# Ledger of designs, part 10: peptides against a protein of PDB entry 4ASU

Target 1, 270 residues: chain A of PDB entry 4ASU
Amino acid sequence: ATLKDITRRLKSIKNIQKITKSMKMVAAAKYARAERELKPARVYGVGSLALYEKADIKTPEDKKKHLIIGVSSDRGLCGAIHSSVAKQMKSEAANLAAAGKEVKIIGVGDKIRSILHRTHSDQFLVTFKEVGRRPPTFGDASVIALELLNSGYEFDEGSIIFNRFRSVISYKTEEKPIFSLDTISSAESMSIYDDIDADVLRNYQEYSLANIIYYSLKESTTSEQSARMTAMDNASKNASEMIDKLTLTFNRTRQAVITKELIEIISGAA
Target 2, 83 residues: chain B of PDB entry 4ASU
Amino acid sequence: FTFASPTQVFFNSANVRQVDVPTQTGAFGILAAHVPTLQVLRPGLVVVHAEDGTTSKYFVSSGSVTVNADSSVQLLAEEAVTL

## One batch from the design tools (peptide; made by RFdiffusion4, then SolubleMPNN)

Design b1_p8_7_s3 (from b1_p8_7, 4 letters changed)
Fold by OpenDDE base, seed 2:
Structure b1_p8_7_s3 (fold): chain B 270 residues (1-270), chain C 83 residues (1-83), chain A 8 residues (1-8)
Amino acid sequence: as target 1 above (270 residues)
Amino acid sequence: as target 2 above (83 residues)
Amino acid sequence: SLPPLPKP
């Protein structure tokens, strides 16, 4: 490569490094906020799931309609955040189909659609876009919950799949259950709960759905920002290493050019 | 006893003597070993009676309350403020 | 009841 070519490459990589460093800082700020907001959201969300864990709600085998909600975002450059959710969605859909269940899919975030639309287009009910631009609010979760409940799709049970935040360097794709009103009302384990009015139970399930969606969004957002921060850090380090290598190559090439020019002067063969 | 909103935690797995909650069907007190139930909150006052005799008051907008067979309670308000 | 969706 000529000195000019190396210089051009160095300039390009240095520019990329500047961009990745800037993106790292932005992701770090968003991560710090997301982690703070996740603390109460986790207590709230885990609290909303306590009933289903304690009551051991089971869906009868004759019930065949299963809803999968995949939670991610519209935004890229965050490692395996989207692919991990999509992979688990595919696995769950395949397992449910093998069990003779009807599977429908909802994507929260456009990236789920981008990965699964070609192979699972017939199973998609809706995709929620404009996810990840701002921190999720309970209002956002309520909108998603309401749209799902009003979609006209009558599921028996469902699965919400999202990335749970563990640490700045770790997340885990998890699945939490969603139950229809009919499934909850008919569950044998619910018999111990006294004086539950049907309207109360309906409203309770509306809150439950909004709660778990909100929780999943907060876990997903924190995981995503952390993963993006890490990805941008790695990209910046890789760029630094490449700059060092190219700088050495530049210096060697410069010396070779100088040596060649000196030889040409001495030999008179110019 | 867990009491939280989406943005704030008031109690997390705490032991309390009694919690008074405003529900759509009426206000009721949750005591130790209360029968399992599910309720929906109406706008109103939540009163938490701690074991040490302290009483805390909160205003809630909406939400749910769950009393489980194991005596665990989840009070989940959409919005809540300390009074 | 969930708060009404804000009108677009």
Scores: peptide ipSAE 0.029, ipTM 0.932, DockQ to the pose 0.147
Fold by OpenDDE base, seed 4:
Structure b1_p8_7_s3 (fold): chain B 270 residues (1-270), chain C 83 residues (1-83), chain A 8 residues (1-8)
Amino acid sequence: as target 1 above (270 residues)
Amino acid sequence: as target 2 above (83 residues)
Amino acid sequence: SLPPLPKP
């Protein structure tokens, strides 16, 4: 490589390093906010899931329609955040198909569609875009919930797949159940609950779905920002190492050029 | 007893004596070992009676309340404020 | 006083 080539590459990598450092700081700020907002959201979301755990709602085996909701965002450069969700979605879809279930998919965030479109295009009902620019709100979750409920797909049960935040260095892709109104209404375990008006149950289910989606969005966002912060830190370190290596190469190459020029001068060949 | 909004937690797995909730079908009090039920909140006042006799009042906009067979209660409001 | 729902 010529000195010019090395210099050009150095400049490029230094610019990348500046960008990654800036992105790290932005991700860190967003992470700090997301983590604070996750605390109440987790209590809220786990509270909403408590019914399903306590009632042990079961879907009859003859019911074949299953919905998979993958939760991520539109934004890249966050390590394995999107691929982890997509991987679990693929696994779940394959397992359900093998069990003779009909599987439909909803993607929250464009990255899910980007990963799964080629292999699962026919299974997609809808993809929600513009996810991840702003912190998710309950209103956002409600919009998604309503769109799902109004989609006309009469699923029996579903799975919401998202990254649960563990720590700044760890997340876990998890699955939580979603049940249709009909499944809840027909569940034997629900018989212990006092005579619930159908309208009340419908409204309850709408809230439940919105609550779970909201929770998943908050977990996903916190995980994503943390992962992005880590990814940008790693990118910045890698850039630094490359700069050091290229700088050394530059210095060596420069010395070689100087030596060559001196020899040419001494030899009179120049 | 858990009482939370999407943005704030008021009670997290707390023991309380009674919770009065405004539901679409009417206001009712949740006591210890209340029969399991699912209800939807209407805008109104939530009153939490603690075991120590302390009473706390909250305004809620909407949401859900779940009373489980194990006497656990989840009060999940879309919006809630302390009064 | 709000009517208590019956205990089972």
Scores: peptide ipSAE 0.017, ipTM 0.932, DockQ to the pose 0.033
Fold by OpenDDE base, seed 1:
Structure b1_p8_7_s3 (fold): chain B 270 residues (1-270), chain C 83 residues (1-83), chain A 8 residues (1-8)
Amino acid sequence: as target 1 above (270 residues)
Amino acid sequence: as target 2 above (83 residues)
Amino acid sequence: SLPPLPKP
């Protein structure tokens, strides 16, 4: 490689390093906010899931319609955030299909569609885009819940798959159950709840769905920003190492060029 | 007793004496060992009576309240403010 | 079609 080529590469990598450092700082700021906003969201979301855990709601085996909601975002450069969710979705879909279930998919974030389109295109009901630009709100979750309810797909049971935040260096892909109104209404364990009007239960379930979606979005966002911060840090370190290597190569090449020029002058072969 | 909105937690697994809630079917008080129930909230006042005798008031919008067989209560409001 | 989330 000529000195000019090495210099061009050095300049390019230095520019990449500047970009990755800047992106790291942006991700760090978004992470700090997301983590703060996740604290109340967990209490809220876990509270909404408490009924399903305590009532031990089960779907009858003869019921075949299953919904998978995958939660991520539109934005890349966050390590394995999207692929982890997609992997879990694929595994769940395959297991359900093997059990003779009908599987439909909702993708929250364009990256889910991008990963699963080739293999699962026919199973997608809807995908939501413009996810991850701003922190998710309860309004956003309500829109997703409303779209699901208005889709006309009469699922019996569902799975919401998202990355749960553990720490700045750790997340885990998890699944939480979603049940249809009919499944809840028919559950034997619900008999202990006295005088529940059908309209009340419907409204309750709609609200619960929005709550769970909101919770999943908050977990996902916090995990994503943390992972992006880590990914950008790693990219910056890798760029630094490449800069060091190329700088050494530049120095060696420069000396070789000088030596060659001196030999040419001395030999008169110039 | 857990009382939260999407953005704020007021009570997290707290022990309380009584919670008065505004539901679509009417306002009622949740006491110790209340029968299991599910309700949806209407806009109105929540009154929390703590074991120490203190009373706190909140205005809530829409939401839900769950009373479980284990006497746990989840009060989840879309919006809530301290009064 | 990919429905967008509502803009705040």
Scores: peptide ipSAE 0.035, ipTM 0.923, DockQ to the pose 0.057
Fold by OpenDDE base, seed 3:
Structure b1_p8_7_s3 (fold): chain B 270 residues (1-270), chain C 83 residues (1-83), chain A 8 residues (1-8)
Amino acid sequence: as target 1 above (270 residues)
Amino acid sequence: as target 2 above (83 residues)
Amino acid sequence: SLPPLPKP
């Protein structure tokens, strides 16, 4: 490589390092906020899921329509955040298909579509874009919930797949169940709730879905920002190492050029 | 008893004597061993009666309340404020 | 019911 080539590469890598450092700081700020907002969101979301656990809602085996909601974002450079969700979605879809179920997919965040479009395009109902730029709100979750409920797709049960935050260095892809109104209404375990008005149950289910989506978004966001911090830190370190290596190469190459020039001068060979 | 909004937790697995909730079908009091029910909240007052006899009041916008067979209660409001 | 979505 010429000195010019090495210099160009050094400049490029230094610029990348500046970008990655900046992104790390931005991710850190977003993470700190996300973690604070996750605390109440987790209580809220887990509270919403409590019914399904306590009532032991089960989908009858004759019901074959399953919805998978994958939750991530539009933004890259966050390690395995998107691929982990996509992997779990693929696994779940394959398992459901093997069980003879019809599977439809909703992607929250464009990255899900980007990963799964080629292999699962026929199963996609909708992809929600513009996810991850701003912290998710309950309003955002409500929009997603309402669009799902109004989509006309009749599912019996579903799975929401997202990254649950564990710590600044750890997340885990998890699945939580979602159920259709019909499945909830027809569940034997719901007989203890027979005095519930149908309109009340419908409204309750709308809130439940929005609550679960909101929770998943908050978990996903916190996980993503944490992972992005780590990814950007690693990228910055890698860039630093490469800069050091290239600097050494530059110095060696410069010395070689000087030596060559000296030899040419001494030899009289221009 | 759990009472939370998306942004704030008021009670988390707490023991309370009674919770009065404003529902779309009418306000009712949740006592110990209340029958399982699902309700949706209307804008109104939530009153939490603690075991020590203290009462706290909250204004809620909308949301849901769940009374489970195990006597656990989840009050999930879209918005809630202490009064 | 969920609050109405803000009109665009």
Scores: peptide ipSAE 0.032, ipTM 0.933, DockQ to the pose 0.145

Design b1_p8_7_s4 (from b1_p8_7, 4 letters changed)
Fold by OpenDDE base, seed 5:
Structure b1_p8_7_s4 (fold): chain B 270 residues (1-270), chain C 83 residues (1-83), chain A 8 residues (1-8)
Amino acid sequence: as target 1 above (270 residues)
Amino acid sequence: as target 2 above (83 residues)
Amino acid sequence: SLPVLPKP
């Protein structure tokens, strides 16, 4: 490689390092906000799931329609955030299909669609875009919930798959149950709940769905920003190491060029 | 007893004496060993009676309330403010 | 509102 080639490469990597450092700072700011907003959202979301855990709602085996909601975002450069969700969605879809279930998929965030479109196009109902640019709101979750309920797909049960935040260095892909109104209404375990009006139960289920979606979005966002911060830090470190190596190579190559030129001058071959 | 909105937690697994809630079917008080029920909130006042005798009032917009067989209660409001 | 897109 010529000195010019090395210089060009150095300039390119230095520019990449500047970009990755800037992105790290942006991700850090978004992470700090997301983590703060996750605290109440977790209490709220876990509270909404308490019924399903305590009532031990079971779907009869003869029921075949299953909905999978994958929660992610539109934005890349965040390590394994998207691939982790997609991997679990694929695994669950395959297991359900092997059990003779009908599976439909909803993607929250364009990255889910990008990963699964080729292999699961026929199973996709809808994809929600413009996820991850701004912090998710309860209004956003309500829109998603409403669209799901109005999709015309009469699922019996479902699952929502998202990354749960553990720490700045750790997340875990998890699944939470979603039940249809009919499944809840027919569940034997619900018999202990006193004289629930059908309209009340319908409205309750609408809130429950919105609550769970909101919770999943907040967990996903916090996990994503943390992972992006880590990814950009790693990229910046890798760029730094490469700059150091190329700088050494540049210095060595420069000395070799100078030596060659001196020899050519002394030999009269210049 | 858990009482939260999407953005704020008021009570998290707390022990309380009584919670008065505004529901679409009518306002009722949740006491110890209340029968399990599911209700939807209407706009109105939530009153929490603590074991120490303190009373706190909140305005809620909409949401849900769950009373479980284990006497746990989840009050989840879309919007809530302290009064 | 979030943009909703059907499957292609």
Scores: peptide ipSAE 0.010, ipTM 0.929, DockQ to the pose 0.043
Fold by OpenDDE base, seed 3:
Order: C-alpha cells, then structure tokens, then sequence
Structure b1_p8_7_s4 (fold): chain B 270 residues (1-270), chain C 83 residues (1-83), chain A 8 residues (1-8)
C-alpha cells in the first residue's frame, strides 16, 4: 500500500471511530432513560400477563391460527438484537407449521421485515416502521394493538417475541402469549369469571394486548440501547486497534520510501 | 395487590385491606378473598385502604382491574395520579 | 402514531 492509501484509510477509520463514539454516547443516554422507564413498565406488563398465567389460559389443540409479533426496531448497529428476534420468530414459525398451524406475522420495526421478507413474505400481515427513534409510548402500543385487532386475521393465539432486558451486558429473546378474545372467552378456566360482561371482556382484552405490547417495546428498547452501547464500544476499540496497526504500517512504509530514495540518490539512478 | 400505570408503580405485590375501584359497571370494593373478576376502569377515584388503617386516594383514567382466584389483584391504569 | 405499512 502507498503512503497515500494508508493515510486515506487512517482518515476513514478515524472518522468511523468518531461516529461510533458519538453513537455510544447517544445510546448511553437513551439506555439510561429506557432503563428508568422499564422499571414501572415491567411491573405494569407483568401485571397484565398475570391473568394468563394464573387462569392457565390454553388454546385448544384444534385451533390452528397463530399470530407471531416480532418486536425490534428500524435501527441497526446493535449487535444481535434483530437477528435474535428473527431467529426466534423463524423457530416458532417452523414449530407451529410442523404442528399444522397457520402462522401470520406482524413485524414491529423495519428490521424484522428486512430479515424475514424473503422467506416469510406471504405470512406478513403488517409491519410497523419508525420504531426506535423515540422511546415507545403507551399510545404507540395502543396503535399496534388496535391495528392487530382490526386486521381481520382471526387468530386463536399468538406469540409476542422480544428481547427482555437482563443487564447492561445481557438480554434474552423471550416469548409471551397473546390470546384472542374468543380464546379467552371460551377458556374453561375463565368460568370462574362468569359474571363478566362481553363488552367488558372485549375492552379488557384490548387493554391487555396494549399493555403487553407496551411492555415488550420497553424491554426491547432497553435491550437495544444497551446492545448498541456495547456494539459501539467494540467498534471504537476495533477502530483504535486498526489505527495503531495502520500507523505502524505507515511508519514502516515511510521509512522504506526514504530508504529507496536514498538508494536512488546514491546510485544515481533517479 | 399491584397498582401501576405504564410510567409509575404505586403498589407492587402489597397487602392491603380493601381497594375501591371505579369501573364501567360501577364502583366496587375489593376485599380479601373477593371473587375472581375482570373489570375495566372508568375515570374516577381509587381508594386504597391499608392494613394499618391509612387510606390513599388516586385518580385514574382508563384501565383494567383483575381479581384472581389466588386473591391477587392487578390494578392497571393508563394514567394515575396521587391525590 | 407509528406508521403502518401494509403488506406489499
């Protein structure tokens, strides 16, 4: 490589390092906020899921329509955040298909679509974009819930797949169940709730869905920002190492050029 | 007893004597061993009666309340404020 | 509100 080539590459990597450092700081700020907002959101979301666990809601085996909601974002440079969700979605879809179930997919965030479009395009109902620029709100979750409920797809049960935040260095892709109104209404375990008006149950289910989606978005966001911080830190370190290597190469190449020039001068061959 | 909004937790697995909730079908009090029920909240006052006799009041918007067979209660309001 | 993209 010429000195010019090395210099150009050094400049490029230094610029990348500046970008990655900046992105790390931005991700850190977003992470700090997301983690704070996740605390109440987790209580809220887990509280909403409590019914399904406590009532032991089960979908009859004869029911075949399953919905998968994959939760991520539009933004890259966050390690395995998107691929982990997509992998789990693929696994779940394959398992459900093997069980003879019909599977439809909703993608929250464009990255889900980008990963799965080629292989699962026929299964997509809708994709939500502009996810990840701002912290998710309950309003956002409500929009997603409403869109799902109005989609016309009569699923029996579903799975919401998202990255649950564990720590600044750890997340885990998890699945939580969602159930249709019909499945809830017909569940044997719901018989203990007999005095529930149908309209009340419908409204309750709408809130439940929105609550679970909101929770998943908050978990996903926190996980994503944490992962992005790590990814940007790693990128910055890698850039630093490359800069050091290239600097050494530059110095060696410079000395070689000087030596060559000296030889040419001494030999009179220039 | 768990009482939370998306942004704030008021009670998390707490033991309380009674919770009065405003529902679309009417206000009712949740006592120990209340029958399982699901209700939707209307805008109104939530009153939490602690075991020590203290009473806390909250204004809630919409949301849900769940009374489970195990006597656990989840009060989930879209918005809630302490009064 | 989040933009909704329909199935292509």
Amino acid sequence: as target 1 above (270 residues)
Amino acid sequence: as target 2 above (83 residues)
Amino acid sequence: SLPVLPKP
Scores: peptide ipSAE 0.113, ipTM 0.939, DockQ to the pose 0.044
Fold by OpenDDE base, seed 4:
Structure b1_p8_7_s4 (fold): chain B 270 residues (1-270), chain C 83 residues (1-83), chain A 8 residues (1-8)
Amino acid sequence: as target 1 above (270 residues)
Amino acid sequence: as target 2 above (83 residues)
Amino acid sequence: SLPVLPKP
């Protein structure tokens, strides 16, 4: 490589390093906020899921329609955040198909669609875009819930797949159940609950769905920002190492050029 | 007893004596070992009676309340404020 | 007085 080539590459990598450092700081700020907002959201979301865990709601085997909701975002450069969700979605879809279930997919965030479009295009009902630029709100979750309920797909049960935040260096892709109104109303385990008006149950289910979606968005966002922060830190370190290597190469190459020029001068060949 | 909004937690797995909730079907009191039920909140006052006799009041906008067979209660409001 | 639902 010529000195010019090395210099050009050095400049490029230094620019990348500046970008990655900046992105790290932005991700760190977003992570700190997301983590704070996740604390109440987790209590809220786990509280909403408590019914399903305690009532042990079972979907009859003859029910065949299953909905998978994958939760991520539109934004890249966050390590395995999107691929982990997509992998779990693929696995779940395959398992359900093998069990003779009909599977439909909803993607929250464009990255899910980007990953799964080729293999699962026919299974997609809808993809929600513009996810990840701003912190998710309960209003956002409500919109998603409403769209799902109005999609016309009469699922019996579903799975919401998202990254649960563990720590700044760890997340886990998890699945939580979603049940249709019909499944809840027909569940034997629900018989212990006092005579619930159908309208009340419908409204309850709407809140439950919105609550779970909201929770998943908050977990996903926190995981994503943390992963992005880590990814950008790693990228910055890698860039630094490459800069050091190229700088050494540059210095060696420069010395070689100088030596050559000196020899040419001494030899009179120049 | 858990009482939370999307943005704030008021009670997390706490033991309380009674919770009065405003529901669409009417206001009712949740006592220990209350029969399991699901209700939807209407805008109104939530009153939490602690075991020590302390009473706390909250305004809620909407949401849900769940009373489970194990006596656990989840009060999940879309919006809630301390009064 | 608020209606109190009975204990099972």
Scores: peptide ipSAE 0.018, ipTM 0.916, DockQ to the pose 0.033
Fold by OpenDDE base, seed 2:
Structure b1_p8_7_s4 (fold): chain B 270 residues (1-270), chain C 83 residues (1-83), chain A 8 residues (1-8)
Amino acid sequence: as target 1 above (270 residues)
Amino acid sequence: as target 2 above (83 residues)
Amino acid sequence: SLPVLPKP
């Protein structure tokens, strides 16, 4: 490579490094906020799931309609955040199909659609876009919940799949159950709950759905920002190493050019 | 006893003597070993009676309350403020 | 409001 070529490459990589460093800082700020907001959201969300864990709600085998909600975002450059959710969605869909269940899919974030649309287009009910520009609010979760409830798809049970935040360097793709009103109302384990009015139970389930969606969004957002921060850090380090290597190559090439020019002067063969 | 909103935690797995909640069917007190139930909150006052005799008051907008067979309680308000 | 995209 000529000195000019190396210089051009160095400039390009240095520019990339500047961009990745800037993106790292932005992701770090968003991560710090997301982690703070996740603390109460986790208590709230885990609290909303307590009933289902304690009551051991089971869906009868004759019930065949299953809803999968995949939670991610519209935004890239965050490692395996989207692919991990999509992978688990595919696995769950395949397992449910093998069990003779009807599977429908909702994508929260455009990246789910981009990964699964070609192979699972017939199973998609709806995709929610514009996810990840701002921190998710309970209002956002309520809108998603309302849209799901009004979709006209009468599922028996469902699965919400999202990345749970563990640490700045770790997340885990998890699945939490979603139950229809009919499934909850007919569950044998619910018999211990006294004086539950049907309207109360309906409203309770609406809150439950909004609660779990909100929780999943907060976990997903924190995981995503952390993963993006890590990805941008790694990209910046890789760029630094490449700059060092190219700088050495530049210096060697410069010396070779100088040596060649000196030889040409001495030999008179110019 | 867990009491939280989406943005704030008031109690997390705490032991309390009694919680008074405003529900759509009426206000009721949750005592130790209360029968399992599910309720929906109406706008109103939540009163938490701690074991040490302290009483805390909160205003809630909406939400749910769950009393489980194991005596665990989840009070989940959409919005809540300390009074 | 989250834009709901209808099924393509």
Scores: peptide ipSAE 0.013, ipTM 0.924, DockQ to the pose 0.044

